# Designs tried in a protein design run: peptides against a protein of PDB entry 3JWR. Part 227

Target 1, 323 residues: chain A of PDB entry 3JWR
Amino acid sequence: TRELQSLAAAVVPSAQTLKITDFSFSDFELSDLETALCTIRMFTDLNLVQNFQMKHEVLCRWILSVKKNYRKNVAYHNWRHAFNTAQCMFAALKAGKIQNKLTDLEILALLIAALSHDLDHRGVNNSYIQRSEHPLAQLYCHSIMEHHHFDQCLMILNSPGNQILSGLSIEEYKTTLKIIKQAILATDLALYIKRRGEFFELIRKNQFNLEDPHQKELFLAMLMTACDLSAITKPWPIQQRIAELVATEFFDQGDRERKELNIEPTDLMNREKKNKIPSMQVGFIDAICLQLYEALTHVSEDCFPLLDGCRKNRQKWQALAEQ
Target 2, 298 residues: chain A of PDB entry 3JWR as posed
Amino acid sequence: TRELQSLAAAVVPSAQTLKITDFSFSDFELSDLETALCTIRMFTDLNLVQNFQMKHEVLCRWILSVKKNYRKNVAYHNWRHAFNTAQCMFAALKAGKIQNKLTDLEILALLIAALSHDLDHRGVNNSYIQRSEHPLAQLYCHSIMEHHHFDQCLMILNSPGNQILSGLSIEEYKTTLKIIKQAILATDLALYIKRRGEFFELIRKNQFNLEDPHQKELFLAMLMTACDLSAITKPWPIQQRIAELVATEFWEQGDQVGFIDFVCTQLYEALTHVSEDCFPLLDGCRKNRQKWQALAEQ

## One batch from the design tools (peptide; made by RFdiffusion4, then SolubleMPNN)

Design b2_p17_6_s4 (from b2_p17_6, 8 letters changed)
Fold by OpenDDE base, seed 1:
Structure b2_p17_6_s4 (fold): chain B 323 residues (1-323), chain A 17 residues (1-17)
Amino acid sequence: as target 1 above (323 residues)
Amino acid sequence: MMPFDLEGILEEVEREE
């Protein structure tokens, strides 16, 4: 395709030029081509292209395939969200110095998972899928969408000309897929809530050990969630704009809940309750975000900008809630 | 992230800056 030719022939700017190592990164000014170039740079600078012998054209095709399998009519859970999740992962690995704590296969899996974790997202949550009796709800009982996202990820990875994992041994391939699956499933906040207590307790007791395979898996799950939620850490103007996208998507779901399911939406998804957003954001930060970024910062102090950003945004949301 | 209507919020923030 013309898009593939353009991407494959383009000079890929440095990570410094693209600012993709910055926790304060914004994609708002980037074209779709530039987001793809950033993605290539992430793979290159993490040594994934070299270590796993990726062909440039195959990587380009894979990136474009992933991008294509996000819906354009979804306000938030689209390619830009996946891209920003991956960028936060890259920043956490590089600037946050987590790269040195992980294997190359784990890094490969996390980057693929971050880009793929919301593939074919429909702009509705698992609860809506269940209540609407969608066919996917018959296939999966829990983490319905996350299972679907993984299935889409696997489909793309196995598609002709998209096989970025073809340089891996059979064992490396199996390991990578296992980690990808676990990482995508970890983006279900229900699973985060279920598992976070173990992680926080390990940190609190100073018993956290990445050499333990179970604790490693737990850490990768927490890191995925931290990247998935990283919009809450962004500079306030960026945070506000992303929050509008999230609100738009949730209100669209609420509107569909009224129309299609004849139910009153929750305050979070109720367009008429938009004045509750600031207080809900404070609640979300306190209940979900702060402790996660505190724990992540404990694992790597260089991740502090995520925690600091989250704290600053909490203050901003609190100020709005008091008006 | 949890959803919020930011158009009004952005206008308020722009007014405070």
Scores: peptide ipSAE 0.084, ipTM 0.622, DockQ to the pose 0.113; fails the geometry check
Fold by OpenDDE base, seed 5:
Order: sequence, then structure tokens, then C-alpha cells
Structure b2_p17_6_s4 (fold): chain B 323 residues (1-323), chain A 17 residues (1-17)
Amino acid sequence: as target 1 above (323 residues)
Amino acid sequence: MMPFDLEGILEEVEREE
């Protein structure tokens, strides 16, 4: 395609020029082509292209395929969300110095997972899918959408001309797919809530050890969640704009719940309760976000900008809730 | 931002803690 030709022939700017190492990064000013160029830079600077012998054209095609499999009519859970998740992962690996704590296969898996974790998202949550008796709800009992996202990821990876993992051995390929699956499934916040206590306790007791395979898996899950939720850490103007996108998608779901399911939506999904958003955001930060970014900062102090951003946004939301 | 039903998640948090 013309798009592939343009991407494959383009000069890829440095990570510094693209600012993709910054935790304060925003994609709002970037074209789709520029987001693809940023993605190439992430793979290159993480040494994934070299270490796994990726062909440039294949990587370009894969990126465009991933982007194409996000829906344009979904307000938040689209390519830009996946791209921002991957950028946060890149920043955490580089600026946060987590790269030095992980294997190349783990890094490869995390980056693929971050870009793929919401593939074909429909702008509705697992609860809606379940209550609507969607065919996907018959295939999976838990983490319905996350299983679907992984299936889409696997489909793309196996598509002709998109096989970025062709340079891996059979064992490396299996390991990578396992980690990708675990990482995508970890973006289900229900699983995060279930597992986070073990992680926090290990940190509290000073018993956290990345050489332990179980603790490594747990850490990768927490890191994925931290990147997936990273919008809450962004500078306030960026946070507000992203919050509007999330609210739009949630209200669209609430409208569908009323129309299609004859259900009164929860406050978060209810367009009529917009005034509760600030207090709900404070509750979300306190219940979900703060402890995660605190724990991540304990693993790597260079991740502090995520925690600091989260704290600053809590203050801003609290001030709005008091009006 | 919360990519989830906060009320439902908070209820789940209270159940798991």
C-alpha cells in the first residue's frame, strides 16, 4: 500500500526528537504516520529489531496492521490509547530504567502486548459484553475482551507479511506468546485487584525478587497496568482531555445500556451525572492508582514522575470535587 | 482515567480486601 511505502521509506527520528522517553509525552499533535514512526523507534531503541532480526518492511506492515485493527469510532480505546500505553512502557523501560531488570524476550512481549492489548475494542466493558449475551461472552467466562484482544494480536502476528517474530526460535516464540497473553490479560482491572495485594506485600516486606519466576510474572502484570492507566499521571491539560475521551466512551455505553438492555447505567456511565466525575476520579486514584505507582517507584526510583503526576492530578480533581 | 466502572470496581476492592 501507499501507506506502507511511505512508512518504510521514511527517516525515523530519534527518541529525543520524538520525546517518547518523556513520561509527560502527548500524542495529540502527532499524525498517524508519526505515531508509526515513534513505534519503530521504540522497537529500534530497545534493540528488538537487531536482537530478533526483524525486517524493516515486516515491522512497518505489522504496525500498520495493529493500527488498522483498532476502531476509529471508539472515543478512547483506540490506536492512540494503545500507542500511549506503549509509549509509557518505553519510557518506563528507558527513563524508568526497568529495561535493565528484564530479558529481551520480556521487553519484546511487553511492547507487543502494550500495542495490542485493546485490539478491536468496541467501546464497551466486559460487564456490557456479558449482559448483552454477546457471542464473546460464550467463549470466555472472565476477562472476555482481554482474551479477544489476545486472539486479535495472535491473528495479526500470524498474518502474511506481519510475522515480526519469525526470527525467534520455537522456544523463544512460545515464551514470547505466553508473556504477551499474560500481559494482555493483566489489563483486566479485576485481575489487578486480585493480584496487587501479593505484590504490595512483597514490596512492604522487602522480599521482592525479580529472579523469582512468579514474582517476575507478577511484576510484568503490574507494569502493564501501570502503563495502561498512565493517562492519570499525565500533565493536567493532557489528563483533562483524556478524561473527556473516557467519559465520552462511558456515556456512550450508558446510553446503549438504556436503549439496548433497558438498564439504568452506573454513575460513571451516566451522562446525567457528569458532576460526579471529579469525586469519582479521586476515588479511582486512591483505590487503584496511588499504591501501584508507589510500588513501581520502590522497584525503580526513576519511575517517580508517574507517581508525582498521579498525586498532582489527584489534587486537581479534589479541587474540582470541592466546587 | 478510569477505563472501568468505578462503582463496580470499588465494590470488588472492598470484597477482596
Scores: peptide ipSAE 0.077, ipTM 0.802, DockQ to the pose 0.332
Fold by OpenDDE base, seed 3:
Structure b2_p17_6_s4 (fold): chain B 323 residues (1-323), chain A 17 residues (1-17)
Amino acid sequence: as target 1 above (323 residues)
Amino acid sequence: MMPFDLEGILEEVEREE
């Protein structure tokens, strides 16, 4: 395609030029081509292209395929969300110095997972899928959408001309897919809530050890969640704009719940209760975000900008809730 | 706002604590 030719022929700017190492990064000003160039840079600077012998054209095609398999009519859970999740992962690995704590296969898996974790998202949550009796709800009992996202990820990875993992051994390939699946499934916040206590307790007791395979898996799950939620850490103007996108998608779901399911939406998804957003954001930060970024910062102090951003946005949302 | 049922999530948090 013309798009592939343009991407494959383009000079990829440095990570410094693209500012993709910054935790404060914003994609708002970037074209789709520029987001793809950023993604190439992430793979290159993490040594994934070299270490796993990725063909440039195959990587370009894969990136474009991933981008294409996000829906354009979804306000938040689109390519830009996936791209921002991956950028946060890249920043955490580089600026946050987590790269040195992980294997190349783990890094490969995390980056693929971050880009793929919401593939074919429909702009509705698992609860809606269950209540609507969607066919996917018959295939999976829990984490319905996350299983679907992984299935889409696997489909793309196995598609002709998109096989970025073709340079891996059979064992490396199996390991990578296992980690990708676990990482995508970890983006279900229900699973995060279930598992976070173990992570926080290990940190609290100074017993956290990345050399333990179980603790490694747990850390990768927490890191995925931290990147997936990273919008809450962004500078206030960026946070506010992203929050509007999320609210739009939630209200769209609420409208569908009324129309299609004859259900009164929760306050979060109720367009008529927009005034509750600031207080809900404070509650979300306190219940979900703060402890996660505190724990992540304990693992690597260079991740502090995420925690600091979260704290600053809590203050901003609290001020709005008091008006 | 993050893409989850906050009320449901908060209820789950309360159950897990």
Scores: peptide ipSAE 0.075, ipTM 0.799, DockQ to the pose 0.304; fails the geometry check
Fold by OpenDDE base, seed 2:
Structure b2_p17_6_s4 (fold): chain B 323 residues (1-323), chain A 17 residues (1-17)
Amino acid sequence: as target 1 above (323 residues)
Amino acid sequence: MMPFDLEGILEEVEREE
């Protein structure tokens, strides 16, 4: 395609020029081409291209394939969300110095997972999929969408000309796919809620050890969630704009719930209760976000900007809720 | 913004426990 030719021939700017190492990064001003260039830079600067002998054209095609398999008519869970998740992962690995704590295969898997974790998202949650009796709900009992996202990820990775993992041994390939699957499934916040207590307790007791395979898996899951939710950490103008996108998608689901399922939506998905958004954001930050970024900062102090951003946004949302 | 229905997730967690 012309898009592939343009991407493959383009000079990839430095991470510094692209600002992709910044936790405060925004994609709002970036074209789709620039987001793809950023993604190439992430793979390159993490040494993934070199270490796993990725062909440049194959990587370019894979990136474009991933981007193409996000829906354009979904307000939030689209390519830009996946890209921002991956950028946060990159920043956490580089600026947050988590790279030194992980293997190259883990880093490879996390970056692929971050980019792929919401593939073919339909702008509705697992509850809606289940209640609507969607065919996917017959295939999977739990984490319905996350299983689908992984299936889409696997499909792309196995597609002709998209095989970015062809340089791996059979064992490396199997390991990478296992980690990708676990990482994508970990983005189900239900699983996060179930597992986070173990992680926080290990941190609290100063017993956290990344050399333990179980604790490593747990950490990768928490890191994926931290990147997936990283919009809450962004500078206030960015946070507000992203919150509007999320609200739009939720309200669209709520409208569909009324129309298709004949149910009253929850406050979060009810456009008539837009005035509750600030208080709900405070609740979300307190219930889900703060402890996660605190724990992550305990693992690596250089991740503090995520925690600081979350705290600042909590204050901003609280001020609006009092208004 | 909360990218999930917290109430729904909490209910799901409780049902699996």
Scores: peptide ipSAE 0.090, ipTM 0.813, DockQ to the pose 0.571; fails the geometry check

Design b2_p17_7_s1 (from b2_p17_7, 9 letters changed)
Fold by OpenDDE base, seed 2:
Structure b2_p17_7_s1 (fold): chain B 323 residues (1-323), chain A 17 residues (1-17)
Amino acid sequence: as target 1 above (323 residues)
Amino acid sequence: DKEYQEALELLEKLLLS
């Protein structure tokens, strides 16, 4: 395609120029081409292109394929969300110095997973999929959408001309796919709620050890969630804009719940309860976000900007909730 | 998975306004 030719021929700017190591990064001003260039830079600077012998054209095609398999009519869970998740992962690995704690295969898997974790998202949650008796709900009992996202990820990775993992041994390939699957599934917040207590307790007891395979898996899951939710850590103007996108998507679901399922939506998804957004954001930060970024900062102090951003946004939302 | 269902229920409670 012309898009592929343009991307493959383009000079990829440095990470510094692209500001992709910044936790405060915003994609708002970036074109789709620039987001693809940023993604190439992430793979390159993490040494993934070199270490796994990725062909430049194949990587470019893969990135464009991933981007194409996000829906344009979904307000939040689109390519830009996936891209921002991956950028946060990159920043956590580089600026947050987590790279040195992980293997190359884990890093490869995390980056692929971050970009792929919401593939073909339909703008509705697992509860809606289940209640609507969608065909996907017949295939999977739990984490319905996350299984679908992984299936889409696997489909793309196996598509002709998109095989960015062709340089891996059979064993490396299997390991990478396992980690990708685990990482994508970990973005189900229900699984986060289920597992976070173990992670926090290990941190609290000063018993956390990344050399333990189980704890490593747990950490990768927590890191994926931290990147997936990282919008809450962004500078306030960015946070507000992203919160509006999230609200739009939730309200769209609520509207569909009324129309298609004949149910009254929860406050979170109820357009008529827009005035509760600030208080709900405070609740979300307190219940889900703060403790995660605190724990992550304990693993790597250089991740503090995520925690600091989350705290600052909590204060901003609280101030709005009090008005 | 009973634990997953319990986690879903907890998540729903945490997200309530």
Scores: peptide ipSAE 0.344, ipTM 0.902, DockQ to the pose 0.676
Fold by OpenDDE base, seed 4:
Structure b2_p17_7_s1 (fold): chain B 323 residues (1-323), chain A 17 residues (1-17)
Amino acid sequence: as target 1 above (323 residues)
Amino acid sequence: DKEYQEALELLEKLLLS
């Protein structure tokens, strides 16, 4: 395609030029082509292209395929969200120095997972899918959408001309897919809630050990969640804009819940409760985000900008909630 | 998975707080 030709022929700017190492990164000003170029740079600078012998054209095609399999009519859970998740992962790996704590296969899996974790998202949560009796709800009992996202990821990875993992051994391939699946599933916040206590306790007791396979898996899950939620850490102007996108999508779901399911939506998804957004954001930060970024910062102090950003945004939301 | 359901319920409560 013309798009593939353009991407494959383009000079890929440095990570410095693209500012993709910055935790404060924003994609708002970037074209789709530029987001793809950023993605290539992430793979390159993480040594994934070299170490796993990725063909440039195949990588380009894969990126475009991933982007294409996000819906354009979804306000928040679209390509830009996936791209920002991956960028946060890249920043955490590089600037946050987490790269030094992980294997190349884990890094490969995390980057693929970050880009793929919301593939074909429909702008509704698992509860809606379940209550609407969608066909996907017949296939999976829990983490319905996350299973679907992984299925889409696998489909793309196995599509002709998109096989970025063709340079891996059979064992490396299996390991990578396992980690990708676990990472995508970990973006189900219910699983985060279920598992985070173990992680926080290990950190609190200074018993956290990445050499333990179980703890490694747990850490990768927490890291995925931290990147998935990273909008909450962004500079306030960026945070506000993203929060509007999230609210739009949630309100759209709430409207559908009223119309299609004949139910009253929760406050989070209720357009009539828009005035509750600031207080809900404070609650979300306190209940979900702060402790996660604190723990992540404990694993790697260079991830502090995520925690600092989260704290700053809490203050901003609190100020709005008091008005 | 009872634990998952409990986590989901907790999540819903937390998001509504």
Scores: peptide ipSAE 0.353, ipTM 0.905, DockQ to the pose 0.697
Fold by OpenDDE base, seed 5:
Structure b2_p17_7_s1 (fold): chain B 323 residues (1-323), chain A 17 residues (1-17)
Amino acid sequence: as target 1 above (323 residues)
Amino acid sequence: DKEYQEALELLEKLLLS
C-alpha cells in the first residue's frame, strides 16, 4: 500500500526528537504516520529489531496492521490509547531504567502487548459484553475482552507479511506468546485488584525479588497496568483531555445500556452525573492508582514522575470536587 | 472463579465510591 511505502521509506527520528522517553509525552499533535515512526523507534532503541532480526518492511506492515485493527469510532480505547500505553512502557523501560531488570524476550513481549492490548475494542466493558449476551461472552467466562484482544494480536502476528517474530526460535516464540497473553490479560482491572495485594506485600516486607519467576510474572502484570492507566499521571491539560475521552466512551456505554439493555447505568457511565467526575477521579486515584505507582517507584526510583504526576492530578481533581 | 468475581465486585464498589 501507499501507506506502507511511505512508512518504510521514511527517516525515523531519534527518541530525543520524538520525546518518547518523556513520561509527560502527548500524542495529540502527532499524525498517524508519526505515531508509527515513534513505534519503530521504540523497537529499534530497545534493540528488538537487531536482537530478533526483524525485517524493516515486516515491522512497518505489522505496526500498520495493529493500527488498522483499532476502531476509529471508539472515543478512548483506540490506536492512540494503545500507542500511549506503549510509549509509557518505553519510557518506563528507558527513563525508568526497568530495561535493565528484564530479559529481551520480556521487553519484546511487553511492547507487543502494550500496542495490542485493546485490539478491536468496541467501547464497552466486560460487564456490558456479559450482560448483552454477546457471542464473546460464550467463549470466555472472565476477562472476555482481554482474551479477544489477545486473539486479535495472535491473528495479526500470524498474518502474511506481519510475522515480526519469525526470527525467534520455537522456544523463544512460545515464551514470547505466553508473556504477551499474560500481559494483555493483566490489563483486566479485576485481575489487578485480585493480584495487587501480593505485590504490595512483597514490597512492604522488602521481599520482592525479580529473580523469582512468579514475582517476575506479577511485576510484568503490574507494569502493564501502570502503563495502561498512565493517562492519570500526565500533565494536567493532557489528563483533562484524556478524561474527557474516557467519559465520552463511558457515557456512550451508559446510553447503550439504557437503550439496548433497559438498564440504568452506574454513576460512572451516566451522562446525567457529569458533575461527579471530579470526585470519582479522586476515588479512582486513591483506590487504584496511587499504591501502584508508589510500589513501582520502590522497584525503580526513576519511575517517580509517574507517581508525582498522579499525586498532582489528584490535587487538581480534588480542587474541582470541592467547587 | 470466585476470587475473580469478588475482585470484580470490589472494583465496581471502588469505582463507584
Scores: peptide ipSAE 0.346, ipTM 0.903, DockQ to the pose 0.691
Fold by OpenDDE base, seed 1:
Structure b2_p17_7_s1 (fold): chain B 323 residues (1-323), chain A 17 residues (1-17)
Amino acid sequence: as target 1 above (323 residues)
Amino acid sequence: DKEYQEALELLEKLLLS
């Protein structure tokens, strides 16, 4: 395609030029082509292209395939969200110095997972899928959408001309897929809630050890969640704009809940409760976000900008809630 | 998975708090 040709022939700017190592990164001014270029740079600078012998054209095709399999009519859970999740992962690995704590396969898996974790997202949560009796709800009992996202990820990885993992051994391939699956599933916030207590307790007791395979898996899950939620850490103007996208998507779901399911949406999904957004954001930060970024900062102090951003945005939301 | 269901319920509660 013309798009593939353009991407494959383009000079890929440095990570410094693209500012993709910055925790404060914003994609708002980037074209789709530029987001793809950023993605190539992430793979390159993490040594994934070299270490796993990726062909440039195959990587380009894969990126475009991933992008294509996000829906444009979804306000938040689209390619830009996946891209920003991956960028945060890249920043955490580089600027946050987590790269040195992980294997190349883990890094490969995390980057693929970050880009793929919301593939074919429909702008509705698992509860909606279940209540609407969607066919996917018959296939999976829990983490319905995350299973679907992984299935889409696997489909793309196995598609002709998209096989970026073809340079891996059979064992490396199996390991990578396992980690990808675990990482995508970890983006189900219910699983985060289920597992976070173990992680926080390990940190609190100073018993956290990445050399333990179970703790490694746990950390990768927490890191995925931290990147998935990283919008909450962004500079206030960026945070506010992203929050509007999230609210738009949630309100769209609420509208569908009224129309299709004949139910009153929760306050989070209720367009008429827009004035509650600031207080809900404070609650979300306190209940979900702060402790995660605190724990992540304990693993790597260089991740502090995420925690600092989260704290600053809490203050901003609190100020709005008091008006 | 009972633990998952409990976590889901807690999540819903937390998001509404």
Scores: peptide ipSAE 0.340, ipTM 0.900, DockQ to the pose 0.675

